# Peptides against a protein of PDB entry 3HUF: the designs that were tried, part 7

Target 1, 320 residues: chain A of PDB entry 3HUF
Amino acid sequence: MWIIEAEGDILKGKSRILFPGTYIVGRNVSDDSSHIQVISKSISKRHARFTILTPSEKDYFTGGPCEFEVKDLDTKFGTKVNEKVVGQNGDSYKEKDLKIQLGKCPFTINAYWRSMCIQFDNPEMLSQWASNLNLLGIPTGLRDSDATTHFVMNRQAGSSITVGTMYAFLKKTVIIDDSYLQYLSTVKESVIEDASLMPDALECFKNIIKNNDQFPSSPEDCINSLEGFSCAMLNTSSESHHLLELLGLRISTFMSLGDIDKELISKTDFVVLNNAVYDSEKISFPEGIFCLTIEQLWKIIIERNSRELISKEIERLKYA

## One batch from the design tools (peptide; aimed at target 1 S44 K45 K76)

Design b1_p9_7_s2 (made by RFdiffusion4, then SolubleMPNN; from b1_p9_7 with E7A P9D)
Fold by OpenDDE base, seed 4:
Structure b1_p9_7_s2 (fold): chain B 320 residues (1-320), chain A 9 residues (1-9)
Amino acid sequence: as target 1 above (320 residues)
Amino acid sequence: ELEENNAED
């Protein structure tokens, strides 16, 4: 989201979130959803127009800002952004930091992009929330992105967390739920004068972890917890691969259980399968190797003695 | 002082 603050108390010492939309900026406007009052004698009554676009799909993957357009409203001394005079027809900016000078005002408005990109675990929740979140200037998507800051966990009572949720947790993405999104949707009016009134996602995240026994206390409890073990990964997602890497596993990738020969069995501690393969091929599992799903692995990983538990399972099946 | 010298109407 875009946040503005200013020097010299020209914004009354307040920070403000700018959502996608159009704002008239000037000395003689009243702060509301479409106006930004700036207190300086060097600023015109109606000085500039700020237009913030809704996020693009590209912004979701890059963590780039919503496009910020600035137009001078035919003022005497013009408008500058990053020391450059705004063109007659206005200019558009994709920089994460904008220093906006209105006329000859010695104090600048500083706009900065606070990166917030929300990944969803399922398309249904994305479909429900994407429009509202985009109107807040928040990029949204389903695919993994290095720019993701938040991950929406699907609350299914009594179900195991998804691989996406597991991976989001391990990569230190803030996991949130629908309750946070609901709260976030209510803040539009309150944050006009105080950007600090944004709901605390970390509090939501802490509550999720505390109330769900499927999470360890921290990602650090799981990261590299299986260092020194080797696995064969069969027909799993890219997220599953990355998850296993974060656990510190040496990974061999295979397409079929038939690819597992005696030599591989001798070098592999266990085989990781997706649920479909596990359920369909459990009768044909190679002898002498421990086969499990990601979800089964996760249940072991979250235990304090995960290494011992895995070792016991490996030993049990080597001698069965 | 700087603001007064650059006042816009």
Scores: peptide ipSAE 0.084, ipTM 0.798, DockQ to the pose 0.183
OpenDDE base, seeds 1, 2, 3, 5: peptide ipSAE 0.049, 0.058, 0.055, 0.050; ipTM 0.751, 0.785, 0.766, 0.745

Design b1_p9_7_s3 (made by RFdiffusion4, then SolubleMPNN; from b1_p9_7, 4 letters changed)
Fold by OpenDDE base, seed 4:
Formats: C-alpha cells, structure tokens, sequence
Structure b1_p9_7_s3 (fold): chain B 320 residues (1-320), chain A 9 residues (1-9)
C-alpha cells in the first residue's frame, strides 16, 4: 500500500494510506477519501491530483507499487517528484519512494510503498476477495511468489492443512484467514487520518498457530530439520519441491514409479508421493523403500523428534 | 479562472 508522510507538519504530523483512487491535494480541501489537505502558505488551494491505480498482475509477482500518477493543477510554481518537474500532462511513477514537492513549499510529501501481497490457496476464495483487496491496493493471486507477504488459509474445519499452507508457513509468510480479510476491508475510512490503525496480521497469525495443532511452534523448528536425508519425489508441483528443500532434503525427481530402480533406492532414504499416486499405486510400491505423502511427512516434521521418527521408519522398512 | 483558484497565496 502507498503511505504518505510529510515534513514540517504539513500533514498535521500524521501518516495516511492512499488506496487506489483519485485525490485532490491542496491547502483549501478537507481530508476525505478523495482529498488531502496540506497546510502550507506556499501551496495552492488545489495544487495537485494524485491518482493511484489498482495493482497489476506484475505487481503480484514483483511486490512493486501500484502506479502513482501526479498531475499539477496549473499552479504557478508547479509540482516536482524526486526533484523532477511533473510534465504538463502529468507523469506516472513506479518507484517505491517518492519525494513530492508542491510549489515552493520547503517541506516534501514522502510517499513510500509498504508491500502487502496476498496469496490465496484456492481460486474460489481469490474470486471472492480479489476485488475488495485490489481496491485497497493489495495485489492478489494463486501462484507462489517471492513477493507474497500474506497467505490466506481456508478455514475448512477438520481438514489437514494444504501443501500451500505448509510451504507458506516454512517461508515465514504471515498466514491469515477470512476474518482478517473481513477486518482489513473495514479499515478504509479509519486510516485516512492515521495509517497506524491498520490491523495487525501478526496477531491473527499467532492465534491461527495457537489454535491449530497442525502447525509446529515456529518455522525454525522445521527448516533444515531433515538435513542429511535424501528423498525422491514425483515431479508434480514446485511448491512440494520447495517445501522439501526448506526441510534440508537432498531431492531426486522421477516421472513415474517405474523409474524407481535399484540405483535410486540405494541413494534415497524415502520416496515422497502425492495423495492420488500414493492411494492408487500403494500395492505396487517397490520393496525395501519407504514411501509416504507430503501430509504424512508433515505429521512427522511437526514433532520435536522428527529425525528419530523418520530414522525409525526407514529402519523398520529395510528389515521387514 | 481555474488558474486563479489554484494560485499560491
């Protein structure tokens, strides 16, 4: 989201979130959803127009800012952004930091981009929330992205957490739920005067972890917990591969169970399968190898003695 | 004019 602050108390010492939309900026306007009052004698009554666009798909993958347009409203001394005079027709900016000078005002408006990028685990929830979140200047998507700051966990009572949720947790992404999204959607009016009134996602995250026994105490308890072990996996998803990497596993990939030969078995401690392959092919598993799903592996990993548990299972199958 | 309304004082 875009946040503005200013020097010399020209914004009354407050920070403000700018959501996608159009703002008239000047000395003789009243603060509301479409106006930003700036207190200086060197600023025109109506000085500039700020227009913030909704996030693009590219912004979801890069964590880049919503496009920020500035237009001078035919003022005597003009408007500058990052020491450059705004063009007659206005200019658009994609920099994460903007120093906006209105006329000859010695104090600048400082606009900075605070990244908030929300990944969804399923397309149905994305479809439900994307419009509202985009209107807050929050990019949204389904695919894994290094720019993701938050991950929406679907509240399915009694279901195991998804691989996406597991991976989000290990990546230290803030896991949130629909209740947080609902709360976030209500703050639009309150943050006009004080950007600090944004809801704390970390409190939501702590509550989710505390109330769900499927999470370990911290990501650090699981990261590299399986260092020294080797696995083979069916080449199915990037998220599954990345999850296994974060566990510290050496990973080999195969395309079919028929590719699991004696050589592969000799180099791997266990085989990781998706649920569909595990359930369909369990009768045809090679002898002398430990096969499990990501969900079965996760149940072991969340235990404090995960290394000992896995070692015991490997030994049990080698001597059976 | 619009310019007069947008003049700095």
Amino acid sequence: as target 1 above (320 residues)
Amino acid sequence: SLAENNAED
Scores: peptide ipSAE 0.042, ipTM 0.697, DockQ to the pose 0.665
OpenDDE base, seeds 1, 2, 3, 5: peptide ipSAE 0.041, 0.040, 0.041, 0.040; ipTM 0.714, 0.710, 0.709, 0.709

Design b1_p9_7_s4 (made by RFdiffusion4, then SolubleMPNN; from b1_p9_7 with E1S E7A)
Fold by OpenDDE base, seed 4:
Structure b1_p9_7_s4 (fold): chain B 320 residues (1-320), chain A 9 residues (1-9)
Amino acid sequence: as target 1 above (320 residues)
Amino acid sequence: SLEENNAEP
């Protein structure tokens, strides 16, 4: 989201979130959803127009800002952004930091992009929330992105967490739920005067982790916890691969269970399967190898003695 | 006027 602050109390010492929309900026406007009052005699009554676009799909993958357009409103002394005079037709900016000088005001409005990109675990929740979040200037999507800052867990009571949720957790993404999204929807008007009124996602995250026994206490409890073990990965997602890498596993990828010969079994500690393959192929598993699902692996990983548990299961099947 | 809307010098 865009946040503005200013030097010299020209914004009354307040920070403000700018959502997608159009703002008239000037000395003689009243702060509301479409106006930004700036207190300086060196600023015109109506000085500039700020227009913030809704996020693009590209912004979800890059963590780039919503496009910020600045137009001077035919003022005597013009407007500058990053020391450059704004053109008569306005200029658009994709920089994460904007120093906006209104006329001869010695104090700048500082606009900065706070990265917030929300990944959803399921398309239904994305469909429900995307429009509202985009109107907050928050890029949203389903696919993994290096720009992802938050992950919306699907809370089905009594269901296992998804691979996406597991991976988001290990990536140190802030896991949130629908309750946090609801809170975000309520603060839109209150943050006009004080951007600090934005709800803390970390509090939501802490509450999720505390109240769900399917999470370890921290990602650090799991990262590299299986270092020194090797696995074969069959018919798993890219997220599953990255999840296993974060566990410190050496991963071999295979196309079928038939690719696992006696030599591979001798070098591989266990095989990781998706649920569909596990359920369909359980009768045809190679002898002498431990096969498990990601969800079964996760249940072991969250235990404090995960290495001992894995070793015991490997041994149990090597001598069966 | 546009002048009345402008910044003071």
Scores: peptide ipSAE 0.115, ipTM 0.828, DockQ to the pose 0.652
OpenDDE base, seeds 1, 2, 3, 5: peptide ipSAE 0.110, 0.095, 0.105, 0.108; ipTM 0.824, 0.818, 0.824, 0.819

Design b1_p9_8 (made by RFdiffusion4)
Pose (drawn by RFdiffusion4):
Structure b1_p9_8 (pose): chain A 301 residues (1-255, 262-274, 288-320), chain P 9 residues (1-9)
Amino acid sequence: MWIIEAEGDILKGKSRILFPGTYIVGRNVSDDSSHIQVISKSISKRHARFTILTPSEKDYFTGGPCEFEVKDLDTKFGTKVNEKVVGQNGDSYKEKDLKIQLGKCPFTINAYWRSMCIQFDNPEMLSQWASNLNLLGIPTGLRDSDATTHFVMNRQAGSSITVGTMYAFLKKTVIIDDSYLQYLSTVKESVIEDASLMPDALECFKNIIKNNDQFPSSPEDCINSLEGFSCAMLNTSSESHHLLELLGLRISTFMKELISKTDFVVLNGIFCLTIEQLWKIIIERNSRELISKEIERLKYA
Amino acid sequence: SEWEYNNEE
């Protein structure tokens, strides 16, 4: 999401989260859902228009920002963005850091993008919530992405968690649920400061894994719990390979050395396991000679 | 004018 703040007291020492839409910025305007008051001698009463475009699907994968546009409103002293004068018809910016000077004001409005892309585990969930989050400047998607910061697991309806959830937990993504999304549906009309929505997501994540037999205490105790072991799988996607790598496994992808060297086969007279079955063991027992002894029992037998 | 008014200090 986009945030603005400034040195001096030109934004009254406050920061602000800017959602997609249009803002009028100036000396004689009141701070509301569509105006930003910036007080300085050289800033025109209505000085600049900031337009933030809603996110594209590509930004969910790249981590790129919503397009930020600035128009100078025929002002006495002009508008610059990153030291470039804003021409008529305005300019658009896809960088993540913008220094915006209004008039001759010695203090710049500093706009910066904070990474936040939300992955859903369920297509019906994505369709229900996507438009809401996009209006806040939050890209969403279903497939794996390296720019994902949060993962929405399905309602854990007293049942096993999905591989997408296990993978998000291992790569240290913040896991959230419907209750946090309900909180996000509260905030579009609001004027709130930098990092206002982020800590609640961490609190939601910390509460989810408490007293939960689908999760261990931390991603740290899960990572490299199966070191010394090896495995094999058919046309491993880079995500499943990375998931198994995070468990400390050696992996051999196939399209007398696929059988005796390899301890087990991971799926989607050889011994086979699903990742769902492997997760049950990855939690269960205690030590390295216990949590990886049940997996060593399933091999010999 | 409106322009002068907007740019009044």

Design b1_p9_8_s1 (made by RFdiffusion4, then SolubleMPNN; from b1_p9_8, 3 letters changed; failed a check: a repeat of another design)
Amino acid sequence: SELEENNAE

Design b1_p9_8_s2 (made by RFdiffusion4, then SolubleMPNN; from b1_p9_8, 3 letters changed)
Fold by OpenDDE base, seed 3:
Structure b1_p9_8_s2 (fold): chain B 320 residues (1-320), chain A 9 residues (1-9)
Amino acid sequence: as target 1 above (320 residues)
Amino acid sequence: SEKEANNAE
């Protein structure tokens, strides 16, 4: 989201969130959803127009800001952004920091991008929330991105957490839920005058982790917890692979259970299967190898003695 | 003019 602050008292000492939309900026406008009052005699009554676009798909992957358009409203002394005069037709900016000078005002409006990018675990929730979140200037998507700051956990009551949720947790992404999204959707009007009223996602995250026994106390408890072990996995999702890497596992891939030969077994401590293969092929598992799902592996990893538990299961099945 | 009325002081 864009946040504006200003030097001196020209913004009345307040920080303001600018959501996607159009704002008339000037001395003789009233603060509302489409106007920004700036208090200086050196500023025209209607001085500039700010237009913030909704996030692009590219912004979701890059963590770039919503496009910020500035147009001077034919003022005597013009408008500058980052010391450059705004062109007659307006200019668009993708920089994360904008120093906006209105005319000869000695104080500048400083716009900065607060990164918030929300990944969803399922397409249904994305479809439900994307429009509202985009109207807040929040990029949204399904795919993993290095720009993601938040992850929406799919809460099905009584279900195990998904691989996406596990991976988001280990990546130290702030996990949020539908309750946070509901709250976030209500703040749009309240934060116009006070950007500090933006809800804290970390509190939501802490509550999710505290109230769900499927999470360890921290990602650090799980990261590299299985260092020195080796697994084989069916060529599944990239997220599953990355999850296992974050556990410190050496990973081999196979295409079918039939590809699990004696050589692979000799180098592998356990086999990770997806739920469908695990359930369908239980009878045909290779002898002498521990096969489990990612969800079963996760249940072991969240335990304080995960290494001991894994070792015991490996031993039990090697000698069975 | 409207332009003059809009001008900075």
Scores: peptide ipSAE 0.179, ipTM 0.874, DockQ to the pose 0.786
OpenDDE base, seeds 1, 2, 4, 5: peptide ipSAE 0.171, 0.174, 0.175, 0.173; ipTM 0.872, 0.872, 0.872, 0.871

Design b1_p9_8_s3 (made by RFdiffusion4, then SolubleMPNN; from b1_p9_8, 4 letters changed)
Fold by OpenDDE base, seed 2:
Structure b1_p9_8_s3 (fold): chain B 320 residues (1-320), chain A 9 residues (1-9)
Amino acid sequence: as target 1 above (320 residues)
Amino acid sequence: SELDENNAE
């Protein structure tokens, strides 16, 4: 989201969130959803127009800001952004930090981008929330992104957490739920005057972790916890592979269960299967190999003695 | 002029 602040009390000492939309900026306007009052004798009654666009798909993957357009309203002394005069037709900016000078005002309006990019684990929830979040200037999507700051967990009561949720946790993404999204939607009017009223996602995250025994205390408890072990995995989701990498596992991939030969078994401590494969094939797993699902592995990983637990299961099946 | 009324002095 865009936040503006200014020096010399020209914004009355307030920080303001700018959502996607159009704002008239000047000395003789009243602060509302479409106006920004700036208090200086050097600023025109109606000085500039700010237009903030909704997020693009590219912004979701890059963590870039919503496009910020500035137009001077034919003022005597013009408008500058980052020391450059705004062109007659207006200019568009994608920088995360903008210093906006209105006329000869000695104080600058500072606009900065606070990165928030929300990944959804569930396409139905994305469909429900994407429009509202985009109107807040928040990029949204389903696919993993290096720009992802928040992850919406699907609340299915009594179900195991998904691989996407596990991976988001280990990536140190802030896991949130529908309650946080509801709070974001309701505060839109209140945060116009005070950006500090934005709800803290970390509080939501802490509450999720505290109230759900399927999470370890921290990602650091799990990252590289299985260093030195090797696994074989059916070529499934990229998220599953990345999850196993974050555990410190050496990973071999296979395309079918028929590819699990004696050579692969000799180099592998255990085999990771998806639920569909694990349940469908009463697979006579080759003698002497430990096979488990990602969800079963996760239940072991969240324990403090995960290495000892895995070692015990490997030994048990090697001598069976 | 109407323009002068909108501009800062």
Scores: peptide ipSAE 0.039, ipTM 0.725, DockQ to the pose 0.765
OpenDDE base, seeds 1, 3, 4, 5: peptide ipSAE 0.037, 0.037, 0.039, 0.038; ipTM 0.730, 0.728, 0.723, 0.728

Design b1_p9_8_s4 (made by RFdiffusion4, then SolubleMPNN; from b1_p9_8 with Y5E E8A)
Fold by OpenDDE base, seed 1:
Structure b1_p9_8_s4 (fold): chain B 320 residues (1-320), chain A 9 residues (1-9)
Amino acid sequence: as target 1 above (320 residues)
Amino acid sequence: SEWEENNAE
């Protein structure tokens, strides 16, 4: 989201979130959803127009800002952004930091991008929330992104957490739920005058972790917890692979159980399967190898003695 | 000048 602040009390000492939309900026406008009052004698009554676009799909992957357009409203002294005069027809900016000078005002409006990209685990939830979040200037998507800051877990009552949720946790993404999304929607008006009223997602995350026994206390409890072990994984998802990497596993990939030869067995401590293959192919599991699902692995990983538990299961099935 | 400030059209 875009946040503006200014020196010299020209914004009344307040920071403001700028959501996608158009704002008239000037001395004689009243602060509202479409106006930004700037208190300086050197600023025109109506000085500039700021237009913030909704996020693009590219912004979700890059963590780039919503496009910020600045137009001078034919003022005597013009408008500058990053020491450059705004063109007659306005200019557009994709920089994460904008120093906006209105006329000869000795103080600048500083606009900065606070990165917030929300990944969804569930396409139905994305469909429900994407429009509202985009109107907040928040990029949204389903696919993993290095720019992802928040992850919306799918809450199915009584279900295990998904691989996406597990991976989001281990990569230290802030896991949130629908309650946080609802909260984001309600604060839109309140943050106009004070950007500090933006809800803290970390508190939501802490509450999720505290109230769900499927999470370890921290990602650090699980990261590299299986260092020195090796696995073979059925090539089903990128998230599963990345999850296993974060556990410190050496990973081999295969396309079918038939690809599991004696050489692979000799180098592999266990095989990771998706639920469908695990359930359908139980009778076809290679002898002398421990096969499990990601969800079964996760249940072991969240335990304090995960290495011992894995070792015991490997031993049990080697002799079975 | 104060004048330029006050006459920012």
Scores: peptide ipSAE 0.054, ipTM 0.793, DockQ to the pose 0.229
OpenDDE base, seeds 2, 3, 4, 5: peptide ipSAE 0.052, 0.053, 0.054, 0.054; ipTM 0.785, 0.801, 0.802, 0.789

## One batch from the design tools (peptide; aimed at target 1 R27 S42 F77 K104)

Design b1_p10_1 (made by RFdiffusion4)
Pose (drawn by RFdiffusion4):
Structure b1_p10_1 (pose): chain A 301 residues (1-255, 262-274, 288-320), chain P 10 residues (1-10)
Amino acid sequence: MWIIEAEGDILKGKSRILFPGTYIVGRNVSDDSSHIQVISKSISKRHARFTILTPSEKDYFTGGPCEFEVKDLDTKFGTKVNEKVVGQNGDSYKEKDLKIQLGKCPFTINAYWRSMCIQFDNPEMLSQWASNLNLLGIPTGLRDSDATTHFVMNRQAGSSITVGTMYAFLKKTVIIDDSYLQYLSTVKESVIEDASLMPDALECFKNIIKNNDQFPSSPEDCINSLEGFSCAMLNTSSESHHLLELLGLRISTFMKELISKTDFVVLNGIFCLTIEQLWKIIIERNSRELISKEIERLKYA
Amino acid sequence: DPLLEEAEKE
């Protein structure tokens, strides 16, 4: 999401989260859902228009920002963005840091992008919530992405968690649920400061894993719990390979050395396991000679 | 605008 703040007291010492849409910025305007008051001698009463475009699907994967556009409103002293004068017809910016000077004001409005891309575990969930989050400047998607910062698990309806959830937990993604999304549906009309929505997501995550038999205490105890073991799988996607790597496994991808060297086969007279079955063991017992002894029992037998 | 005139003199 986009945030602005400034040195001096030109934004009254406050920061602000800017959502997709249009803002009028100037000396004689009141701070509301569509105006930003910036007080300085050289800033025109209505000085600049900031237009933030809604996110594209590609931004969910790249982590790129919503397009930020600035128009100078035929002002006495002009507008610059990163030291470039804003021409008529305005300019658009896809960088993550923007220094915006209004008139001759010695203090710049500093706009910066905070990473926030939300992955859903369910297509019906994505379709229900995507437009809401996109209007806040939050890219969403279903497939794996390296720019994902949050993962929305399905309602844990007294049932096992999905591989997408296990993977998000291991790669240290913040896991959230419907209750946090309901909070996000509150905030479009609001004028709120930098980092206003982020801590609640962490609180939601910390509460989810409490008293939950689908999760251990931390991603740290899960990571490298199966070191010294090895495995094999058919056409391993880079995500499943990375998931198994995070467990400390050695992996051999296939399209007398696939059998005796490899302790077990991970799926989607060899011994086979699903990742869902492997997760049950990855939690269960205690030590390295216990939580990896049940897996060593399933191999000999 | 007196404020703009002051800003120009600066």

Design b1_p10_1_s1 (made by RFdiffusion4, then SolubleMPNN; from b1_p10_1, 3 letters changed)
Fold by OpenDDE base, seed 1:
Structure b1_p10_1_s1 (fold): chain B 320 residues (1-320), chain A 10 residues (1-10)
Amino acid sequence: as target 1 above (320 residues)
Amino acid sequence: DKEHEEAEKE
């Protein structure tokens, strides 16, 4: 989201969130959803127009800002952004930091991009929330992204957490739920004048983790917890691979159970399968190898003695 | 002063 602040009390000492939309900026406007009052004698009554676009798909992957357009409203002294005069037709900016000078005002409006990028675990929730979140200037998507700051877990009562949720947790993404999204939607107007009123997602996350026994206390409890072990996985998802990497596993990939030869078995402590393959192929598992699902692995990983538990299961099935 | 007066007239 874009946040503006200014020196010299020209914004009344307040930080303001700028959501996607158009704002008239000047001395003789009243603060509202489409106007920004700037208190300086050197600023025109109506000085500039700010237009913030909704996030692009690219912004979801890059964590880039919503495009910020600045137009001078035919003022005598013009408008500058990052010490460059705004062109007569206006200019668009993709920099994360904008120093906006209105006329000869000795104080600048500082606009900065606070990255918030929300990944969804399921397409249904994305479809439900994407439009509203985009109107908040929040990029949204389904795919894993290095720019992702938040992850919306699917809350199905009594279901195991998904691989996406497990991975989001281990990569230290802030896991949120629909309740947080609802809260974000309700505070939109209240945070216009005070960016500090933006809800803390970390508190929501802590509450989710505390109230759900499917999570360990911290990602650090699980990261590299299986260092020194080797696994083979069915090449199904990149998230599954990345999850296993974060556990410190050496990973080999295969396309079918038939590709599991004696050489692979000799180098592999266990095989990780998806639920569908695990359930359908139980009878066809190679002898002398421990096969489990990611969800079964996760249940072991969240235990304090995960290494001992895995070692015990490997031994049990290797000598059975 | 003159600059402020000019901005007030806009």
Scores: peptide ipSAE 0.052, ipTM 0.781, DockQ to the pose 0.306
OpenDDE base, seeds 2, 3, 4, 5: peptide ipSAE 0.047, 0.050, 0.049, 0.047; ipTM 0.770, 0.778, 0.772, 0.771

Design b1_p10_1_s2 (made by RFdiffusion4, then SolubleMPNN; from b1_p10_1 with P2K L3E)
Fold by OpenDDE base, seed 4:
Structure b1_p10_1_s2 (fold): chain B 320 residues (1-320), chain A 10 residues (1-10)
Amino acid sequence: as target 1 above (320 residues)
Amino acid sequence: DKELEEAEKE
């Protein structure tokens, strides 16, 4: 999201969020969803227009800012952005930091991009929330992205957390739920005066972790917890692969259980399957090795004695 | 301040 602040109390000592939209900036405008009052005698009544675009698909993957357009409203002293005069037709900016000087005002408006990029675990929730979040200047998507800052967990009562949720947790993404999204949808007016009124996702995350026994206390409790073990991964997602890597596992990838020969079994501690394959192929499991799902593995990983638990299962089948 | 008067006219 774009946040603006300014020196010299020209923004009344407050920061505000600029959502996608158009803002008239000047001395003689009233702060609202489309106006930014700047309290300086050196600026015009209507000095500039700021236009913030909705996030692009690229912004979801890069964590880049919503495009910020600045137009001078034919003022005598013009407008500068990053010490460069804004062109007559306006200029567009993709920099994460903008120093905006209105006329001869000795104080700058500092616009900075606070990265917020929300990944959804399921397409239904994305479909429900994407439009509203995009109108907040928040890029959204389903695919994993290095730019992802937040992950929406689907609250299904009594279900195990998904692989996506597990991976989001281990990569230190802030996990949020629908309650946080609902709260975000209400803040648009309140944050005009004070950007600090934006709800803290970390509090939501803390509550999720505290109230759900499927989460360890921290990602660090699980990261590299299975270092030294080896697995074979069958018919799993890319997220599953990345998850297993974060556990410190050596991973071999296979397309079929039939690809697992005696040599591989001798070098592999366990086989990881998706739920569908695990349920359908139970009869076809290789002898002398145990197979488990990611969800079953996760239940072991969250235990303090995860290494011991895994070792016991490995030993049980090597000597059977 | 002349600059102020000019900015007030805009």
Scores: peptide ipSAE 0.072, ipTM 0.829, DockQ to the pose 0.266
OpenDDE base, seeds 1, 2, 3, 5: peptide ipSAE 0.072, 0.061, 0.070, 0.063; ipTM 0.826, 0.808, 0.821, 0.812; seeds 3, 5 fail the geometry check

